# Peptides against a protein of PDB entry 2AKA, part 146

Target 1, 299 residues: chain A of PDB entry 2AKA
Amino acid sequence: MEDLIPLVNRLQDAFSAIGQNADLDLPQIAVVGGQSAGKSSVLENFVGRDFLPRGSGIVTRRPLVLQLVNSTTEYAEFLHCKGKKFTDFEEVRLEIEAETDRVTGTNKGISPVPINLRVYSPHVLNLTLVDLPGMTKVPVGDQPPDIEFQIRDMLMQFVTKENCLILAVSPANSDLANSDALKIAKEVDPQGQRTIGVITKLDLMDEGTDARDVLENKLLPLRRGYIGVVNRSQKDIDGKKDITAALAAERKFFLSHPSYRHLADRMGTPYLQKVLNQQLTNHIRDTLPGLRNKLQSQL

## One batch from the design tools (peptide; made by RFdiffusion4, then SolubleMPNN)

Design b2_p22_5_s2 (from b2_p22_5, 11 letters changed)
Fold by OpenDDE base, seed 3:
Structure b2_p22_5_s2 (fold): chain B 299 residues (1-299), chain A 22 residues (1-22)
Amino acid sequence: as target 1 above (299 residues)
Amino acid sequence: SAEFQKKLQEIFEEIDELVSKL
């Protein structure tokens, strides 16, 4: 079963190479969330490297197919740059920005054409995620006035697919009932069968408040439940705080917090990574016979 | 394209093998 995620990676690469990304309902996890919900920080915490574009407004402007592969070596590869191995993750960031700008131009618009990035690392589990543009209501800079709708339409191309799991990233320091991620997930998955909730910014909640009821799956129940995480602050990122140290601090946060201590073994980035690996592997296994039949009909 | 069809065939064979082991 360890080879199921790599198999789907080969499928994703093949379909991306021919521009037919939308034609097959591949088993995948789409990452959705509002701007500043903490999506990029969650993904970087899986890799243990700073490699995603950062900034104000819409940072992710193309779907990023992030293929994590457990390996003895650490490097990244882009599908659009075959044969080039990146060992400097700052160069990975720059390549994402350059490749995004090449397609979208200078207007900070969006494109539905994915970037395929594979990261080999000894510190990751096999996991593929599709990072999608953050939902926004307000155009920034030279963005088109309809950017909200363009983002929504792009997200819908992924999350409406039956074999798409949804990683809904919501900040705890905002009203969860108003979560853009959970709203879009509920629209396309009203029974909560495909949605995994991630609650970020638990460390930024007001004193005397907690997200216990959410994390215990009592407030807005999802079949796949919720996992809380504590990401690095923007100050910690700017200060180049080590991700390993941040993961230790996250563990300490859950263990020391009176509302979360009893959940601590089912919280945090390492547990999230494990759950996503297992969920994706199982989902691929369950969908693989159907994929076989679809592929056979296209031969 | 012929190249795409070849790649699809290869992937299909891999999937078929995996499905047979499930």
Scores: peptide ipSAE 0.144, ipTM 0.781, DockQ to the pose 0.643
Fold by OpenDDE base, seed 2:
Structure b2_p22_5_s2 (fold): chain B 299 residues (1-299), chain A 22 residues (1-22)
Amino acid sequence: as target 1 above (299 residues)
Amino acid sequence: SAEFQKKLQEIFEEIDELVSKL
């Protein structure tokens, strides 16, 4: 079973090379969330490295197919520059920025053309995610006035697919009923069958408030439930707080919080990674017969 | 391309084998 995610990665790479990624409903997890919802921090916490672009605006401007592969070595590879191994994750960040700007220009526009990044690490489980541009309502800088709709249309290309699971990232310090991630998920998955909820910023909630009912799946039920996480603050990121210390602080947060202590073993970034690996593996298994038949028709 | 078809065939065979074991 350990080979199922790598098999799908080979399919993704093959179809990306021919420009037909859109034609195969490959089993995948699309990551959706509003700007500043904490999506990038969740992905970086899986890798244990700072490697994603940062900023106050639309940071992700192209889909990022992030293929995590458990390995004895740590390095990254891009599909667009085969044979180059990146061991410095700052260079990975710079390559994402450069490759994004090469296609979108300097106007901070978006493109539906994916960037394919594979990360080999001893600290990851096999997991493939598609990070999508953050939903926004307000154009910033030179962005086109219809940028909200362009982002939405791009997201819909992924999340409408039957074999797409949705990782809906929502901040706890905002009204969850107004979560852009949960709204788009509800639109394309009205029965909540394909959606996994991630609740970020639990440490930034107002005093005397908690997200217990959400995390217990009582407020807005999803079949696949909710997982709470605590990301590094912007101050921690700017201060270069290591991700290992942040993961320890996250564990301490859940264990020490009266409202979350009983959930602590089913919360946090390491648990999220395990759940996503298992759910993706099972989802691939369930979709393999259909994928076999589709591939056979193309031979 | 012939190379792509070969790669698809290889992947198909891998999937077919896995499906047969389910």
Scores: peptide ipSAE 0.341, ipTM 0.886, DockQ to the pose 0.595
Fold by OpenDDE base, seed 5:
Structure b2_p22_5_s2 (fold): chain B 299 residues (1-299), chain A 22 residues (1-22)
Amino acid sequence: as target 1 above (299 residues)
Amino acid sequence: SAEFQKKLQEIFEEIDELVSKL
């Protein structure tokens, strides 16, 4: 079973290289959430490196197929520049920005054409995610006035697929009932079969409030449940707070919080990574026979 | 294209092998 995620990575690379959207519904996890929901921070916490574009408004403007591969060495590779190994993750960030701008131009527009990034690391589990643009309601700068709908249409291309799992990222310090991530997930997965909830910013909730009912799967039930995480604050990011130290602080947060202590072993970024690895592996196993049959019909 | 079909065949064979082991 350990080889199933690498197989899907090879499939993703092959289909991306052919440029034909083979009508193949590949088993994958799409990451969805509003702007500033904490998606980028969750992904960076998996890698243990700062490597994603940062800024105000829409940061992710193309789908990012992030392929994490457990390895003895640490480096990154892009599908669009084969043979180049990146060991500096700042250069990875710059390449994402450059490759994004190459296709979208300078107007902060979006493109549905994925960027394929593979990260080899001893600190990761095998995991593939598709990071999608953050949902927004308000165009910023020179963005098209219909940017909200363009983003929505792009997300729908992924999340409507039967074999797509949805990682719905919602901040706890906002009204969860109004979460853009949970709304889109409910629209395309009304029975909550394909959705994994991530609740960020639990440390930023008002005093006397908690997300216990959500995390216990009592408020908005998902078959795959919810996992709470604590990301670095913007101040911590700007201050270059180490991700390892942040993960230790996250663990301490859950263990010390009266409302979350009993859930602490099923919370936090390391647990989320394990769950996603297992969920993706199982999902590939369950979908692979159907994918085989579809491929056979195209030969 | 012939190249596309060849790649699809290779992918199919890999998947078929894995499915047989499940």
Scores: peptide ipSAE 0.339, ipTM 0.886, DockQ to the pose 0.593
Fold by OpenDDE base, seed 4:
Structure b2_p22_5_s2 (fold): chain B 299 residues (1-299), chain A 22 residues (1-22)
Amino acid sequence: as target 1 above (299 residues)
Amino acid sequence: SAEFQKKLQEIFEEIDELVSKL
């Protein structure tokens, strides 16, 4: 089967270049989660590099169309900076920050205008994600008091689309019933047809508690299920702990945990990547006939 | 733009071919 993800990437790039939100409901995965849910860490774990903005509050302030492409080489390219290959992922982080600030200013405002980032790596599966701003109730800095609603409205532009899959990232060490990610997903996908649950911070749960029922899809059922992951701690990130070592620790966590051992082969970042690749590929295939017809109408 | 339309046409043709094989 032909790799369908690169085709959608070409579509995304073409539409981004013209600045028209073409009325094309492109098959994509929107990543949603509250602030500090571990969303950025999940994405970095896919690449095996630190390259996303970090900090307190809203770090993602524009949609980031992250196009992961399996390649023998490792480098990144921005659509706004054509021809420049980034091999230092710290420079990638700085470029995201600079390009964000160029559009939003220094007030930490948000913009619906995407940043398009393509990452070539031998460590990734072909996968395209749209990283969205983290949901928050608390404005920071010079953010407008209605920033919560602005973020929500931005998210709704993506997640309301029929061809949008939703990667709902929720921390296990908080009340999952109150997860911002799962709430917004349920609002726009009440039958749980488009939502994939990611449960982070399983290693930070209180002693004697576990997320087994959630991960077994028994508590808040999603058709596409849940995948647990263990991200690096903030100390590990600050200490520049190798992501490969963190992935090994994640595997060990699931295998050694009495509540998760039986699920271990269907947990962790590598499994999540595989599932997302497969689900996106299948979703693209299922939506291609509709995309064809829509494109034809725009010619 | 003419360039966009050309690219859109190319992408359409690619999708059309793929859809025909489904």
Scores: peptide ipSAE 0.346, ipTM 0.889, DockQ to the pose 0.524

Design b2_p22_5_s3 (from b2_p22_5, 11 letters changed)
Fold by OpenDDE base, seed 1:
Structure b2_p22_5_s3 (fold): chain B 299 residues (1-299), chain A 22 residues (1-22)
Amino acid sequence: as target 1 above (299 residues)
Amino acid sequence: SSEFQKKLEEIFKEIDELVSKL
């Protein structure tokens, strides 16, 4: 069972190499959410490194296929830079930015062409995620006026696929009924079969308010439920606060919060990573027979 | 099953061969 994710990674790499990325319904998890919802922070917390582009507006401008692989060594590899091992994760960030700009230009445009990044680490579980551009309603800088629709169309190419699981990232300090992530998920998965809810920014909620009903799956029920996480603040990121220390603070937050204490063992980034690994593994197991038959018919 | 794995490995080999020719 543990080898199923690496196997699908090889398929994903092979299809990326032949330019047929769009036509394959591979078992995958697409990460969706509004701008500043905390998507990139969740992914960085899995790796325990700062390696994703940061800034105001649209940060992710191409799909990022992030393949996490448990290994005795820590390094990253890009499919577009075969044979180059990155051990400095700041160089990984710079390569993502450079490769994004190479395809999209300097005008902060978007491209549907994925970047394939594999991270080997002793601190990760085997997990593959597709990070997608953050949904926005407001163009920034030189972005085209229809950028909202371009992003939406790009997301729809992934989330409409039957074998695509959806990691819907929503901030708790915003109206969850208006969550862009949950709206798009409900549009393509009306029965909530493929959607996993992530609730970020629980530490930024107003005093006397909580997301308990959401986290208990009572407000907007998803079959796969919700997991709350606490990401580093922008100040913590700018101050290069250690992710391990942030994960300890997250655990403390859930354990000490009156509304979340009883859920604490089913909350936080480490639990989310475990759940995603298990769900993806099981999903691959269930979809592989059909995928194999489809692939055999196309070869 | 071990047979399923062998079939997948064969498919991967074929895919790798196709990719190597491009």
Scores: peptide ipSAE 0.089, ipTM 0.704, DockQ to the pose 0.058
Fold by OpenDDE base, seed 2:
Structure b2_p22_5_s3 (fold): chain B 299 residues (1-299), chain A 22 residues (1-22)
Amino acid sequence: as target 1 above (299 residues)
Amino acid sequence: SSEFQKKLEEIFKEIDELVSKL
């Protein structure tokens, strides 16, 4: 079973090399959420490194196929620059920015052409995620006036696929009923079969409020449930707070919170990573026979 | 390309081997 995710990664790389990425219903997890929902922070917490572009507005402007591979070594590789090993994750961030700007230009436009990034690390489980642009309603700067619809159309190319699981990232300090992530997930997965809920910013909720009913899967039930996480604050990121220290603080948050302590063993970023690895592995197992037959018919 | 086809055939062989063990 440990080889199933790497096998799908080889398929992804092969199809990316021929430009057919968008047409294949590969078993994958698409990450969706509004701007500032905390998607990038969740992904960085899996790696234990700061490596994603940061800023206001739309930061992710191309799909990022993030292939995490458990390894004794720590380095990153891009599909577009094969043979270059990155050991400095700041250089990884700069390469994502440069490769994004090369295709989109300086107008902060978007492109559906994915960036493929593989990260080898002893701190990760085998996991492939597709980070998608954050949903927005208001164009910022020189963005086109229809940017909301362009992002939506891009997301729909991934989340409408039958073999796509959806990681719906929603902040707890906003009305969950108005979550852009859960809205788009419900549109394409009305029975909640493919959607995994992530609730961020649990530490930023108003005093006397909690997300217990959401995390217990009682408010908006998903078959795959919800997992709460606590990301670093923007102040913590700017202050270069260590991710390991942040993960310890997250664990402490859940254990010490009266509303969440009984859920603490099923919460937090490490548990999320484990669940995603297991769910993706099982999903690949279930879909692989059908995928093989489909691919063979195309040869 | 012939190279792409070979890569796919190798991957399919591995898929078949893995599926047979499941």
Scores: peptide ipSAE 0.145, ipTM 0.788, DockQ to the pose 0.711
Fold by OpenDDE base, seed 4:
Structure b2_p22_5_s3 (fold): chain B 299 residues (1-299), chain A 22 residues (1-22)
Amino acid sequence: as target 1 above (299 residues)
Amino acid sequence: SSEFQKKLEEIFKEIDELVSKL
């Protein structure tokens, strides 16, 4: 079972190399959410490193196929830079930015062409995620006025695929009924079969409010449920607060919070990572026979 | 490319092996 995710990674790499990414319904998890929903912070918390572009507006401008591989060593590799091992994750961030700008130009445009990044780490479970551009209604800089629709169309290329699981990232300090992530997920997965809810910013909710009903799957039911997480604040990120310390603080948050204490063992980034690993593994197992047959018919 | 085909064939073989064990 542990080899299923790496096997699909090899398929992803092979198809990415030939530019045929669009036609294959590979079992994968697409990460969706509004701008500033906390997507990148969730992914960095899995790795335990700061390595994703940060800033205001649309930071992720190309799909990032993030292949996490459990290993005794810690390094990153890009498919576009074969043989180069990155051990400095700041250099990984810079490479993502440079490779994004190479394709999109300096206008902060978007491209549907994925960046394929593999991260080997002792701190990760085997997990492949496709980080997608954050949904936005407001163009920034020289972005085209239709950037919202361009992002939406890009997301739809992934999330409409039957074998695509959807990691819908929503901030708790915003109206969850209006969550861009949950809206797009509901559009393409009306029965909530493929969607996993992530609720961020639980620590930033107004006093006397909580997301208990959401986390208990009572408000907006998803078959795969919801997992709450507490990310580092922007101040903590800018101050380079250690992710391990942040994960400890997250655990403390759930354990100490009256509304979440009873859920604490099914909350937080480590639990999310475990659940995603398990769900992706099972999903690959269930889809692999059909995928094999489809691939053979295309040869 | 011939290299790509070979890589796919290897992956398919691995898929077949894994599927047979499922």
Scores: peptide ipSAE 0.122, ipTM 0.774, DockQ to the pose 0.751
Fold by OpenDDE base, seed 3:
Formats: sequence, structure tokens, C-alpha cells
Structure b2_p22_5_s3 (fold): chain B 299 residues (1-299), chain A 22 residues (1-22)
Amino acid sequence: as target 1 above (299 residues)
Amino acid sequence: SSEFQKKLEEIFKEIDELVSKL
């Protein structure tokens, strides 16, 4: 079963090469959330490297198809730059920025054309995620005034697909009822069949408050439930705190917190990665026969 | 393209092999 994700990766690459990315209902996980919800930090914590663009405003401006592949070696490859192996993850970040700017120009606009990045690592489980632009209401810099709608339309191209799972990333230090991620998920998945909730910033909640009811799936129930994570702070990132130490601190947070201790074995980035691998594998198994039949009828 | 079709057929063959083992 572990080979199903790499198989779908080959399909994704084949379809990307012919420009038909938007029309295919491939089994995948789309990552959605507001700006600063912690999406990029979750993805970097899976890899154990800093490799995603950082900055103010909309950082992800194109869909990033992130294909994690368990391997004995650590390197990255882009579909648009075949044959080049990246071992420096800073160069990976720079390539994402350069390839984004090549298509969107200097206006910080968005494009629906995906970037396909494959990361081989001994520290990852097989997992494919589509990182989508963060939802925003306020244009930043030279962004078009309708950028909110452009982002929404782009997200809808992915999350409306029946075979798309939704990783809804919401910060705990904001009202969950107002979560942009959960709003869009509920719009396209009203029964909560395709949505996995991620709650970030649990360490930034006000004293005397907790997200226990959310994490116990009692407040806004999702069939696939919620997983809490603790990302590195911006201070930790700027201070070059290693991700391994951050993962240890996350584990300590859940174990030591009175409201979360009983959930600690079903929380944190390593558990999230495992759950996503299992959910995606099972989803591929269930959808692949139907997808095959559909594709054969189109040939 | 004929090349794309060939690539899909190869992938589908592998899918069938994997699904048959599940």
C-alpha cells in the first residue's frame, strides 16, 4: 500500500506536463488556510527543512504540489527543472520564488499553474500535499484589488473536486467559527467527509483558554477529526531553531498541558504526518479504480 | 499526444498490478 502515493505522483507529473492539471480529479490533499495560519510551517516541519518562501502577505502565489517521498537520500527535484537535484534547501526556496516570479511577474499576482516539487528524505513518510495560496481580504503591495476573489477561485478549482481531501489549517488563537479554512471546507464539503482539521498556535492561546473541545471534535465536528500542532515561533525561525528541537518542544507542550495531556498521542506534527499518509493511501485505494475507468473512457 | 497516452497506459498497468495486490 505504501507505493500508491508514488504512483499518483507519476500521474500528477504526467498531467502537469501536458497542462491538464485543473481538469483532473486526482486523489490529493489540498492545504487551505488564511494568511499566517501556519500552513508553510506545518509543511516545513514534515520535511525538517526551511524551504518555503517567507514574507509578509501572500507568500504562496502558485499551487505547490509537494510530493514527499521516503528515501535513503535527501534531495529535492522540480518538474520544471528535470535532472537537477537540489541538496541545499535554501536553493529550493530560491527556485520556488524565481519560478513563481517568472509566471506572475513583479506585481505579486497569483497563477493557477502549479509548481511540482518532489522531496526525497529519510525523515518523511510518503505524502503529497497541494499547498494553496493563503486566503486574504487585504491586497498587499501591488496585488490586484480583487486578489481575494482570485485566490478563492483558485482554491475552488481544487477543493470542489470529489477526490480532493482538504487539510483545513486554523489558528487556535483566533475564533474557530471565523476560520477561513473551515468556512471554505464547509462550503464544498458540508457533511465534513473530505476535511481534516489542523489547529495551529495552541501555544499562543490566552491564559485560561484552551482548544480542548475543538480537538476532541465536540465543537465543530469533522468526520476525520482535528489534530493540534505547535509550530516554531517566528522568533525561533529567525533564531534558526532546528525543527528536531521544535518537534521535541511540541511533544513536551502536549504532554505537560493539563487540557491536552490525554490527547498527546493523537497530536503533534509526527502524528499528523502519519494520519495524512494513511488517509491519502486509503483515499487513493478507494478512488483509483473509478479514476482509471474515467481516464480510459477519455483515451 | 501519443507519448502521453503511452505513459498513461504504463501507469495504468502499474495501478492494476498494485490494486490487484490490495
Scores: peptide ipSAE 0.153, ipTM 0.787, DockQ to the pose 0.664; fails the geometry check

Design b2_p22_5_s4 (from b2_p22_5, 10 letters changed)
Fold by OpenDDE base, seed 1:
Structure b2_p22_5_s4 (fold): chain B 299 residues (1-299), chain A 22 residues (1-22)
Amino acid sequence: as target 1 above (299 residues)
Amino acid sequence: SSEFEKELEEIFEEIDELVSKL
């Protein structure tokens, strides 16, 4: 079963090469959430490397198709520069920034044109995620005044697709009822069939509060449920805290927390990665026959 | 392109093989 995701990656690359990415309903997982919800941190935690652009405001300005491939070696490759192997993940970050700027220009605009990044690593499960720009209501710097709508429209291009699973990333230290991720997910998936909830910042909740009811799927039920994670703090990131150490701290957090201890085996980044791999694999298996028929009819 | 079509066919054949073993 582990080989289905790489095959879909080959399809995705082939379609990207011909510029048809926007119209394809490939089985994939789109990552949605507000700015600073912790989306990029979740992706970096999967890879175990710091490789995504960082900064204030809208950091992700193009969709990033992140193809994780389990391998004995560790390197990255971009579809736009085939044959170049990146072993330094700082160079990966710089390439994302450069390729983003090449298309969006100097005005920090957004573009719906994906960046396709494949990461080979012994530390990853086969998994394809589409990191999408963080939803925002407030333009920053030279961003156009309608940036909120531009981001929304971009997200809708992905999340409206029937074969798109939605990884809705919401911070626990904010009102979940007001989660931009869950709002957009509910708009396009009103029955909660395609949405996986990720609750970040559980370690930043006010004392005496918890997200237990959310994580137990009691507050806003999703068929695919919720998974809590604890990302590195900005201080930990700035201090270059090792991701492996952060994952150990995450495990300790869930095991030691009175409200989450009973859920601890179904929480955390490693569990999330396993669930996403399994769900994506199953989703591919279920959708590929229909997709094949559709594609063959278009050839 | 004919090359693209061939690549798709190859990928689909591999998919079929994998799915048949599942």
Scores: peptide ipSAE 0.268, ipTM 0.839, DockQ to the pose 0.614; fails the geometry check
Fold by OpenDDE base, seed 2:
Structure b2_p22_5_s4 (fold): chain B 299 residues (1-299), chain A 22 residues (1-22)
Amino acid sequence: as target 1 above (299 residues)
Amino acid sequence: SSEFEKELEEIFEEIDELVSKL
């Protein structure tokens, strides 16, 4: 079953090479959330490396198709520079920034043209995610005044597709009813069939408050449920806190918290990665017959 | 392109083999 994701990756690469990426309803997981919701930190925690652009405002400005592949070796490859193997993940970060700037320029604009990044690692499960620009309401710097709508339109190109699963990332230290991720998910998936909820920043909630009802799927029910995670703080990232140590601290957080202890085996980044791998594999199995028939009719 | 069609056919054959074993 784990071999289905690599086969879909080959399809994705083939379609990318012919410029038809936007028109294909390939089985995939789109990652959506507001700015600073913790999306990039979740993805880095899957890899166990710091490799995504960081900063204030809109950091992700192009869709990033992140193909995780379980391997005995650790390296990254970009579709736009085939044959170059990256073993330094700081160089991966710099390449994402350079390739983003090459298309968008210096004005912090956005482009719907994806960056395709494959990461081979012994620490990952087979998993393909599409990291999308963070939703914003306020333009920063030299961003166009309609940047909110440009981001929304870009997200809609992915999340409206029937075979797209939605990873909705929401911070716990903000009103969940006002979550940009859950709002957009509900718009395109009103029955909550395609949406997986991720709750970040559980460690930053006000004293005497918790997200138990959310994590138990009682407040805003999703068929695929919610998974809580604890990411590194900005101080921890700036201090170069090891991701392995952060994952151990996350496990300790759930086990020691009175409101979450009973959920601890169904929480945290490693469990999220496992669930996403299983859900994507099953989703591929269910969608491939229809996709094959569609593609064969176009040949 | 004929190359693209061939690549798709190869991928679908591999998919069929995997799905048949599931």
Scores: peptide ipSAE 0.272, ipTM 0.846, DockQ to the pose 0.607
Fold by OpenDDE base, seed 4:
Order: C-alpha cells, then structure tokens, then sequence
Structure b2_p22_5_s4 (fold): chain B 299 residues (1-299), chain A 22 residues (1-22)
C-alpha cells in the first residue's frame, strides 16, 4: 500500500541534509513527556527492540527523528552514517549515544540538532515520530541550571508548528492534572486539536484507582483521544524481557482489568501504533497541498 | 543546490501521483 509517510520522510531527509530543518512545518508527530513518563519504552515497543538510550535523568538529549518503515527486512540506518546498515539494535543505541555525545559533549547538555534514524522492520507500521528530551526541573550532572528552560524551548520549536501533532505521554501513577506533557500540549494546542494522549504505567496505579475517565476522554478531553499502554518495567528491561511477551501481557492486562476491559480493543501499543499511522497519514494528506505551495514559493 | 531542487521536484511529483489516487 502506497503511503504518504515515506514521501514525507524523504522531505525530512532532504531538508536535514541542507540544515534548513527549522523553517519547515512538515507534518510530524512530536513525542513529549516528563522524564520517566515512558516515551522511550513506547517507541521501543513499536520496533520490538531495545535501541534507545536508557538511564536516569535526561536520556534523550537531541531530537530523534525516528522513521519507522514497514519492510521485509530488519535494520536501521542513520542519516549521519549513510550506507551503514545496523542489524544489531544495541549498536543502534550506542550510535545514538555516541552521536549525542559528539555534539553535546560529556556534560549531558542538549542540542536542538536532530538525529535522523530510519528503522526498517516487519514489525512496524510506517510511522515517523520525533522523540524529544524529557521535561525536567532538576539538572543532573554537569547540566546547566537552566536545562529545564532549554528543553522547553527545544520542545516549543516543534510543538508550536501547526502541522506538528503532539504525542503527549503521561504516567497514570502520577497526577495527570500536573502532567508536563498535557500542560505543554494545552499551551500550544488549547483546543486539543493536535494532541494525542498516551497514558503509561496503568499497571502501577494504586489499588482501587483507575484511569478510566481519562481513557474515556471525560476528564481532560482531547479531540484525538487517549490510548493507554503498559510498558515493561525497568526490571523487565534490565532483564531483557522480550517485547513480544510484554505486548501479550499488556493485552492481558486490559482484557482482565474490570475498569479497562470494555476499552481493551482501543488500548495497547499495537492499537496506538495503528492510530498514529492513520492519524499521521491523514494529517499528511491534509497538510501536503499547503506545504507544497509554500515550498514552491520559496524555490 | 540543483540536486536538492531535483529531489524536491521528484518528491512532489510522487506526492501528486499518490494524492490523486486517494
């Protein structure tokens, strides 16, 4: 099936190659959320591989343009390493870390310069996401004291763009009214037109509590709604628990939970991936005519 | 660059073709 997403990926690559990323309002999905909200775990669950940096504090320190491409083969390619195919996803992780450190140094600083990573996999739908640094209030290591504002400013460069969809990742075991992801989304998308809510850590909620009202879009309404997911625990990640097994456990969680059983077919990572693919495709279709006209006027 | 412009033209042509089929 011909997909618009790969064509936009080619546009992204072309503009990245000339360093003009800042002026283009390309249709994309920016992933936002606080530190430890589960952003990286959601992305890894799409790929079915551990390939993103992990750790305490700000792990994503550069925007990661993650281009997922459905393919019969499984490998990754970086725009900065053209022609090198990565089949070991640990090497992908190491390359992200190395390329991040090359630009930011060892002080755990941030840079607005994207890393462009394309992942070919039979396990993915065509989907492009921009993983952004996690919002934080606490500098770690040698980070500048204003790191919170630097991250915010970086996020704003993406999420203020009209053609940017916002994947707002919030943990259910925290006060959703205070979600950094939902706050920034509300600031730039006050009508909730561009925001997709992801609720993580549903399995870590206190006994007798649930996020049903949020997931039913009754508490903090978003036009594009909310999707709940259950990520692997840190212990499961450290133990290299298979993502396929984790996805099965996620499905079981929703089906067995009294508060979520009726929503189970509209929850979980596979459903999220499908929804994001569809929403991005539709969004591209709606925005490309205007983008073309704009680009043609600049040539 | 002329190569960049050419790439954009090719992408836009493909977009037009794809959009016309949708």
Amino acid sequence: as target 1 above (299 residues)
Amino acid sequence: SSEFEKELEEIFEEIDELVSKL
Scores: peptide ipSAE 0.254, ipTM 0.835, DockQ to the pose 0.636
Fold by OpenDDE base, seed 3:
Structure b2_p22_5_s4 (fold): chain B 299 residues (1-299), chain A 22 residues (1-22)
Amino acid sequence: as target 1 above (299 residues)
Amino acid sequence: SSEFEKELEEIFEEIDELVSKL
């Protein structure tokens, strides 16, 4: 069943090549969340590499179609530079920045045109995610004053599609009722059928507080539930703490925390990756017959 | 394009084969 994801990746690439990205309801997972919610850290933890742009404000300024493929080798490829294999993930980061700037210019604007990145690794499950710009209310630098609305409109192009699953990333150290990710998810998926909740920053909650009720799906119930994760701190990232050690620390966090110990086997980045692989595979299986019929009627 | 249509057909054939084995 895991082999369905690479086939949908080929569909995504084919449609991207003809410029029809926005009109297709391909089975996919869109990643949504406010700025600093921890989206990029979750994605990097799946790969086990630092490869996403970092900085203040809106870091992701174009949709990033991240295609993870389990392989015996480790390298990355971009659809816009076919035949070039990247083995240095710092060069991957630089290419994302360069390709973003090529389209958006120096004004730090956004573009709805996706970047397609495929990562082959022995450390990943087959998984495709669309990383979307972080929701923000405050323009940073030379960003246009309406940047909030531009981001929202861009997100809506993805999350309104019926075959789009939504990975809603929310920090635990903020009021979940005010989560930008869960707000947009509820707007387009009011019954919570397409939304998977990710709760980050569980290690940054105030003493005597916990997210147990959220993680147990009791506070704001989603049909697909919630998965808690612990990302590297900015200090750990700056200190070049390896992702393997961070994953071990995450496991230790859940096992040692009184409020989360009983959930520990259904928490953490490795479990999230497994769940997303399974959910996407099942979703592809369920949606492909309808997609095929639609495409055949248009040819 | 005719090339695109051919690629889609090939992908869908592979999908059908995989789904039939599941």
Scores: peptide ipSAE 0.282, ipTM 0.848, DockQ to the pose 0.591

